# Peptides against a protein of PDB entry 3V4O: the designs that were tried, part 57

Target 1, 234 residues: chain A of PDB entry 3V4O
Amino acid sequence: DQPLAKDKVALLIGNMNYREHPKLKAPLVDVYELTNLLRQLDFKVVSLLDLTEYEMRNAVDEFLLLLDKGVYGLLYYAGHGYENFGNSFMVPVDAPNPYRSENCLCVQNILKLMQEKETGLNVFLLDMCRKRNDYDDTIPILDALKVTANIVFGYATCQGAEAFEIQHSGLANGIFMKFLKDRLLEDKKITVLLDEVAEDMGKCHLTKGKQALEIRSSLSEKRALTDPIQGTEY

## One batch from the design tools (peptide; made by RFdiffusion4, then SolubleMPNN)

Design b2_p14_1_s1 (from b2_p14_1, 8 letters changed)
Fold by OpenDDE base, seed 3:
Structure b2_p14_1_s1 (fold): chain B 234 residues (1-234), chain A 14 residues (1-14)
Amino acid sequence: as target 1 above (234 residues)
Amino acid sequence: MEEKLQSYSPELSK
């Protein structure tokens, strides 16, 4: 039988106009396009751009309030970021230079909170770099995760590597979204879908050897973004 | 047109 979602909720954050760091361009387009795609999949989508730390934390809190048992939760982030000791940190636009973990939002902490909601699916699409931040040598003590077998991470790049956008005369997608958008509507298990995106992205000549999609998942059910919402007719 | 890559990793300074 096809899995059902009690509801489908997505929070999309695109940070580009940083105060103390290089400005980006692609997050604007990427968030816009992903919003349209997810809405076609009947996600309730909150899309936000250029969030301060305070605003990001509030957005996450509001997002968590929409989660409940069986709900599909998707968090997309495009912007500056880093990864220390397996923890992914999203960088707000008002982050100082240099920034530390205390200035950023830890994705794994969000995951922990999502697990407490007994969600049906937790998807993280992180279009950010995963390089070590040498200015932050602290090891965060995170609460232990539960074994929920409903977690999917789609990293725009591999561990220790960078994610990129292509700068044209006009607006263009980041590398990750360029390929993700072409497959997102496919009725496939989310990990299978992302695997295909990884293959497509691997053919990009500009980022060969520089950026590669990484999938980290514990997903024991055939969950897809196309899964219907319970109580609805499709 | 020339294509340039912009990293999502900023150069940090002390």
Scores: peptide ipSAE 0.394, ipTM 0.835, DockQ to the pose 0.810
Fold by OpenDDE base, seed 2:
Structure b2_p14_1_s1 (fold): chain B 234 residues (1-234), chain A 14 residues (1-14)
Amino acid sequence: as target 1 above (234 residues)
Amino acid sequence: MEEKLQSYSPELSK
């Protein structure tokens, strides 16, 4: 009765040392913490930091090669980003100022490719801003998505809003990861888990009115990150 | 110690 994953694969990207944009601090710690947690959940985790456009595209391509029917795929990104016309764009460290969609990776395009793999679950955890990039006037033409009912988006912030990291005594953590890490190992449907994270984040006095978690999902099965891998016993 | 926020949104310019 419990859902099974054929395999569980995660790609974690943390971009901090931008060449033409303000540097960040939290992605280093956040990627590290998430890596440790996902490995405890038996994910095969590829964690990368400070990727150029070329490197990011290659990483995504390699990630896609690991996906197949029934595989759980998780993409985590922490760094600069923007959202135009409902499309989320991850910004590589070598992106120009200003950057455009052609310089960035579109998450929805990645989703389309993941769907072609007939994955069991597609999870996107996007710790980035979602503000409109007024310097990018291009309207992306995206391929139509399939109806797979296995998609979960965890946005660190609301549409049109910003995501933040906390700096305290030299230490920095993303707001999203600060709360996500406390619940990630819970054996709950992923959307339920994220909903609880959203409530926890909502109590953060630092980001009240500035940042709120948004969950966008079409998940028709009770799938959790704790779901066992097919053929393995726990 | 006081906590501060850093935005993940850069200021863009032409």
Scores: peptide ipSAE 0.367, ipTM 0.829, DockQ to the pose 0.776
Fold by OpenDDE base, seed 5:
Structure b2_p14_1_s1 (fold): chain B 234 residues (1-234), chain A 14 residues (1-14)
Amino acid sequence: as target 1 above (234 residues)
Amino acid sequence: MEEKLQSYSPELSK
């Protein structure tokens, strides 16, 4: 009865040192901590920092090559971003000011490609802002997604809102990762896990009324990040 | 330690 993963693969991207935009701090620590947690869950993890547009596209391509039927795929991104017309755009470190969709990577396009791989689970953890970019007037025309019922989005913030990191004298952390890391190893359906993270975030006095986790999912099976890999012994 | 928030949304300009 236990759902099985053929394999588990994660791509983690943290962009901080932007050339034409304010620099960030939290992605360094957040990627590191998430890497360690996902490895404990037997994920094959590729962690990359400060990627140009070219490097990001290559990283995604390589990530897709590791996906196949029944594989769990997880994409984590921390950095600048925006959302236009329901489409999420990750901003590379060499993006111009202002940036447009042609300079960025569309998450929904990546999802479409993951669906073609017939993955067992597609998880997106997006630690970025979701405000509209008024300098991008492009209306995306995306291919229709398949009905795979294996998709989970964990947005660090709600639609039209901002995501933040906490900066102090020490190492900075993103608000999202601050709470996600405490729950990630729990053996629960991924949507249930994220719902608990959302409640924890809601108690944060710093971002009350400013940042709230949004879960968007179409997941018809009780799948968890703790699901065992097929053929493995425990 | 004093805590400050940094937005992941940069100010854009032409």
Scores: peptide ipSAE 0.370, ipTM 0.830, DockQ to the pose 0.768
Fold by OpenDDE base, seed 1:
Structure b2_p14_1_s1 (fold): chain B 234 residues (1-234), chain A 14 residues (1-14)
Amino acid sequence: as target 1 above (234 residues)
Amino acid sequence: MEEKLQSYSPELSK
């Protein structure tokens, strides 16, 4: 009994050229490579780089418009970020220093909106730090999430920890994508796939004790990124 | 060549 997707849509955001924060390099490569991989999996992929707050919010809105009942939605973000009280915040390139939640996009809010679309699968791949932002003293009050049992979070790092990219003379992947890209095309339940990525990442000596993949899931079905789209013959 | 890590967490100041 193969699970089927009504459609598969992905939004990939890579922020690098921050105005008031250190610039990054890996998101360029990571977004590019992930785009190619997801397209091989028949995802409709929108890939964007260096988005302002306004542009990020618009991109998310447009992404949500593509979601519907049974659709697989995947959000990938690479860039600066933080986590306060279990809420993940993606930092736009025009965010001030210091930034606060009002300047950023809350992933959990996006999840709420995705649930309203009755999606078949919600995957978040967050290649960002999860350290607390002490300059953001806002305690967000979020609406309770529905019990949809179709949610998967792949955090590039553990709660309170940092995510990294390796600085080379040339372009290179971030730590998370370096290992994710090798397994992404495997026909496995997404949580199983990410678990294997976590093990691979654990072998990286550069980030031992510094960065480790965390999987948070509520997925009651064997959903995979390789799941075929309904009504489509290949 | 020494490999260095770049954190995705910037130093914030007010």
Scores: peptide ipSAE 0.364, ipTM 0.825, DockQ to the pose 0.825

Design b2_p14_1_s2 (from b2_p14_1, 7 letters changed)
Fold by OpenDDE base, seed 2:
Structure b2_p14_1_s2 (fold): chain B 234 residues (1-234), chain A 14 residues (1-14)
Amino acid sequence: as target 1 above (234 residues)
Amino acid sequence: MPEKLQSFSPELSS
């Protein structure tokens, strides 16, 4: 009864050195730590830092090419971002100030394309702010999503809220990754795992009232990141 | 030393 993945593929993007926006520090370490953890889980991991719009779009395209029926797809993003009308936008390092939706990558559009691949699991871990971009009034017209019941969103923060990094003695880690890394290797349904991360984060005095993990999921099977790959089961 | 929080806010300007 153990769920199997045809393959497991992850794309990790960390944007820090923005040209027209404040620079960040945490994505470097966060991407590195998550890369190591996902590799221990037998994910094929592509980790990229400081991507331009062109590079981000290419990375997503290449990521999608690796997806197929039954494949587990995981997209992690750490950097600047915003949310307009329920749509999440990842901001490339070369985005103008102010940026608009046409300058950014819409996560929901990526999800649509992942669904077309008939993936076994779609996981989005978004370590970005979710504040409204008042400089962009564009209402995206997105195609209706399929009912696949294999979608998990882990938002580092609540709708309309900010995500933070902790700086201590020159070292910076995102709040989300600080707690996620301690549980990521656990053999649990991904939504259960994230729920435990949410509780751990909730105990952090520094972010009380500022940042809370939001889990949005439609997952009808007990899928875990630890699920073995078909043909290579332990 | 106390920990410092830094927002991932884009700090947009018109």
Scores: peptide ipSAE 0.236, ipTM 0.776, DockQ to the pose 0.802
Fold by OpenDDE base, seed 3:
Structure b2_p14_1_s2 (fold): chain B 234 residues (1-234), chain A 14 residues (1-14)
Amino acid sequence: as target 1 above (234 residues)
Amino acid sequence: MPEKLQSFSPELSS
């Protein structure tokens, strides 16, 4: 049977103009392109750029308010980040140098809150580095996650590695979005779709040995971003 | 116009 979404909601965050860290370029284009694609998929999309910690937390709170039972939730982040002990941290533009977990937003905490909403699908697309932040020695103790079997992580890079953007004359995508955008509209299980993106990225000579897509999923149903919204025509 | 990869990694200082 064709799975249905009660609704489809996406929060896209692109942080570029950091106050105390190197500025980025790709998130601007990446957020724009992903916004357009997700809207074609009938997602309700909130796209935000250059968020402070306060603004990011508010954005996540508002995003969570739009989630409910059976809703597809997608969180996309492009910007600086790090990963400590399996926990992913998104860095706001006003984060200090160095930053710690208290200055950042933990993705796994967001996941926990999404699970409480009994969402139909939780997709995280994280275009950030996943290197250890040595300046943060805190071992996060997160509440136990529920077993919902509806979680998909698309990490732009593998654990301990870096994510990259292409810099040349003009605007360009990050490596992850460069390949993701070509397949995002395909009517395929999201994990299958991302697997194909991973293969495409793996053929890129620019990132060979530098960046590889990691898919971490617990998805027991054939859910796709193309799944129709309940009560609508398809 | 050579393509350059720029890391999303910040430059952290103590």
Scores: peptide ipSAE 0.229, ipTM 0.770, DockQ to the pose 0.850
Fold by OpenDDE base, seed 5:
Structure b2_p14_1_s2 (fold): chain B 234 residues (1-234), chain A 14 residues (1-14)
Amino acid sequence: as target 1 above (234 residues)
Amino acid sequence: MPEKLQSFSPELSS
């Protein structure tokens, strides 16, 4: 009765050295620490920093090639971003100012492609802002998602709000990763795990009224990041 | 060291 993953694959992207936008600091440390944690969970992890649009699209394509029926797929992104009409857009480092949807990668499009692979679990951890981009008037017409009941979004912040990093503290994490890293190895349903992270974040005096974790999920099975890979001994 | 928040939101220009 223990849920099994056919395989576990993660793509981690941290964008910080933007050409036309303010530089960030947290993605470097956040990607590093998350890489270490996910490898302890036997994920095959590809970690990339400071990707151009071209490189990001290629990375996603390669990530999708590693996905198949029953595979757990996890996409983590830390960097600039925005949300228009319920669609999340990750901003490459070479994006113009202002950026538009054609310059960015839509997370929901990636989800659609992951569903086509018949993955066992689709986890998105998005450490980015979710404010509307007023310079992008495009209304994406996306194909309807399948009802797979295996989708989990962990938004570092709530709709319309900003995500933050901590400055002047040396090797500091973003607020989201600061709390996520403490619980990521726990053997719990991923939505339960994230709910506990949300409570931990809620106790942070720095971000009260500014940043709150939002969990959006349709997960009908007790899937955890700790789930063993099929054919392995754990 | 003092902790300060930095937003992941850039200032966009027209």
Scores: peptide ipSAE 0.227, ipTM 0.769, DockQ to the pose 0.830
Fold by OpenDDE base, seed 1:
Structure b2_p14_1_s2 (fold): chain B 234 residues (1-234), chain A 14 residues (1-14)
Amino acid sequence: as target 1 above (234 residues)
Amino acid sequence: MPEKLQSFSPELSS
């Protein structure tokens, strides 16, 4: 009774070179490393860096076109972001200062669209801050989500908190990716895998009391990133 | 090597 994926598709976005915000470094390496790992898991991976609002929206649209019934969809984002009223917003590199929701991409809206595709699994790995954006008082009215029981959020940090990158000798990795990469290939239910990552991250002395992984899921099946694609199972 | 933390949080201005 091994769960099977119709296909496995991932969109990875790393935004670093912001026009009106501080530049980041970690997304470059993090996207690269995650790309390599997901490809080993037979994901079809589209990896993009430094996307404008227009480009991000297009990338998401194209990603959605690759999704279909039973397909595993994974969205990874590393960059600036914020969270208002439980909604996560990814910030494009050309976002103004200050940015508002209209300048950003709402993750929950993407989830809604993924559900419409009847995906087999929806995984969001969000390596971004989750602090409230005080300059955006817009209360989003989102469509109600379906009860699909196939959703997993891996937040690099807890609600209202910040995510960090660690720099060593000019190289930088996000703390989340630093630990995720060590376990990503494990044949385990994705929520179990992330829970182990959370424990590993908890041992990091640099971010003790500053950053902690949050897992939010409603996954009723033992779905793993290692699940074979239909027709290719051994 | 000294370790440096960099927040992903931008400083927003009005």
Scores: peptide ipSAE 0.240, ipTM 0.777, DockQ to the pose 0.774

Design b2_p14_1_s3 (from b2_p14_1, 7 letters changed)
Fold by OpenDDE base, seed 2:
Structure b2_p14_1_s3 (fold): chain B 234 residues (1-234), chain A 14 residues (1-14)
Amino acid sequence: as target 1 above (234 residues)
Amino acid sequence: MPEKLQSFSPELSK
């Protein structure tokens, strides 16, 4: 009764050296740590840093080519971002100031494309702010998502709120990754795992009232990142 | 060294 993945593929993007926006530090370490963890989970991991809009779009396209029926797809993003009308936008390093939707990548559009691949699981881990961008007046017309019941969003923060990194002794980790990394290897349903991460984050006095993990999911099966790959020995 | 919080939200220019 153990769910199986046809394959497991992850795209990790960390944007920190922005041209027209404040630089970040955490994405470097966070991408590195997550890469190591996901590889232990037998994910095929592509990790990229400081992507321009062009490079980000290409990376997503290549990622989508690796997806197929039953494949577990995981997209992790750490960097600047915003959320307008329920749509999450990842900001490339070459985005102008102010940036608009045309300069950014919409996560929900990526999800739509992932659904078309008939993936077994779609996981989004978004370590970005979710504040509204008042300079973006566009209301994207998004097609309705299919009812696939295999979608999990882990937002580093709640709607309208900010995500933070903690800098200490020259090193920086995002708050989300700080707690996620401690539980990521656990053999638990991904939503249960994230709930535990949320509780751990809740104990962080530094971000009380400022940042809280939000889980949005439609997952009808007990799928975990630890699920074995079909056709492999496990 | 005290911990420093840095927001992932930049100040946008008008």
Scores: peptide ipSAE 0.247, ipTM 0.778, DockQ to the pose 0.776
Fold by OpenDDE base, seed 5:
Structure b2_p14_1_s3 (fold): chain B 234 residues (1-234), chain A 14 residues (1-14)
Amino acid sequence: as target 1 above (234 residues)
Amino acid sequence: MPEKLQSFSPELSK
């Protein structure tokens, strides 16, 4: 049978104007383009730019309030970030230099909270670097995740690697979004869709050997972003 | 137009 979503909710965060770190450009356009695409997929989309730690935490809290049993939740982040011990950290614009985990939002913690909501699908699209932060020696003690088999991570880059944006004289785009936007509306299982994006990105001469999409998933059902919302016309 | 790569990685220092 065709999988159904109770609802579809997305939180998009693009951080560019950092106070203590280099400024970025791509998140502006990337958030805008992704917003338009997800709205075409009938997602309820909240798009926010340049969030402080306080604002990011509030945004995530509000996002979680919109989640419930069977709801599709999608979190997109573009900005500075790092990965320590398999945990991904999103960096707010007011983070100090150097930043530590206490200054950042842990994606895996958000995932745990989403699981508690009994969501139908949890998608994370993380357009950030995944290099280790040597200034953060904290070993996170995270609660074990439930076995929900409805989790998909799309990492813009490989573990320990960097993510990049392409800058022209005009507006900049992230490498990940450059290729994701071309396939996002396709009616395919989300992992299959991302696999095709990975192949497309692999052909990019600019980032060959520097950035590659990593898909990490535990998805036992054929779930797609195009799945219809329960009670609505297809 | 010329293409330039910009890393999302900041330089951290104490």
Scores: peptide ipSAE 0.235, ipTM 0.774, DockQ to the pose 0.759
Fold by OpenDDE base, seed 3:
Structure b2_p14_1_s3 (fold): chain B 234 residues (1-234), chain A 14 residues (1-14)
Amino acid sequence: as target 1 above (234 residues)
Amino acid sequence: MPEKLQSFSPELSK
């Protein structure tokens, strides 16, 4: 009984050229590599770089329009970010210094909207830091999430910790993507796949004690990124 | 060439 996706849609955002914050390098390559991999998995992929707040919100809105009942939705973000009170915030390139939640996009709000679309799978791959932003101590009032049992979070790092990129010979990859890309095409339940990525990343000497993958999931079905799209032959 | 580890953490100032 192979699970089927009505469609598979991914939004990839890589922010690196920040106006008021340190520039990053890895998101460029990471978004590119992930785009190619997801397209091999028959995802419809929208990949965007260096988005302002306005552009990010528009991109998310357009992404949500592509979601519907049974659709697999994947959101990947690489860039600056923070986590306050369990809420993950993606930082646009035009965010002020310091930034607040009002300047950023809350992932959990996006999840809420995805749930309303009755998606078949919601995957969030967040390659960003998860340190608390002390300049914003407000707790956003979020609507209660539904119990959909189709949610997977892949955090590049642990709560309160940092995510890193490695620069070698001019090339830079995020630690998370470095290991994720090696397994992403495997026909495995997405949580199992990420668990293996976590083990691989845990063996990295550079980030031992600094960065570890955290998987947070509520996934009651054996859904994989390799699941075929309904009405297609594979 | 040595590998460089760069944090995604921003430098915030008030």
Scores: peptide ipSAE 0.237, ipTM 0.775, DockQ to the pose 0.793
Fold by OpenDDE base, seed 1:
Structure b2_p14_1_s3 (fold): chain B 234 residues (1-234), chain A 14 residues (1-14)
Amino acid sequence: as target 1 above (234 residues)
Amino acid sequence: MPEKLQSFSPELSK
């Protein structure tokens, strides 16, 4: 009675070299490590770095083309971002300063499109800040989401808070990925897995009171990243 | 080895 995935597809985006904003370092390593792990889980992984707005939109479009009924879709983003009115915005590397929603990609819009594909599971791992962008006063009116009960958000930080990377010895990892990578291969319901990651991250002295993982889900089935692909034997 | 925290938050200005 193991849940099955029709297929498993992941899009990983790491933006670091911003033109008009501070450069980041962690996304490089984080995308690489997550790519390796997801491939071990038989995900078809597309990993991209330093995408412009145009490239990000194209990447998302191509990602959506790979989704279909029963497919597990995972979107990971590491980079600058903000959250206004509950909507998460990923910031392309060529975004102006200040940026607005029209310069960015709204995650909830992507979710809406994923729902139209009748995916089996929609996982969003967002390693970005969630502070409000005061320079964007636009209240987005998004289409209502369907009740699909297959959505999982892993926010690297709480609403209104910041996400951080740890730099030591010239290397940098996001706090979220630092702990996620230790558990990602576990055969557990994805929400349970993320909950354990949250507890692990909570023990990090550096980010106490600064960053905490938030899990937002409406997952009614025991779906795991380890779920086998239909038609395959393991 | 000292550890450094770097925020993913950009500084925005008009």
Scores: peptide ipSAE 0.249, ipTM 0.781, DockQ to the pose 0.778

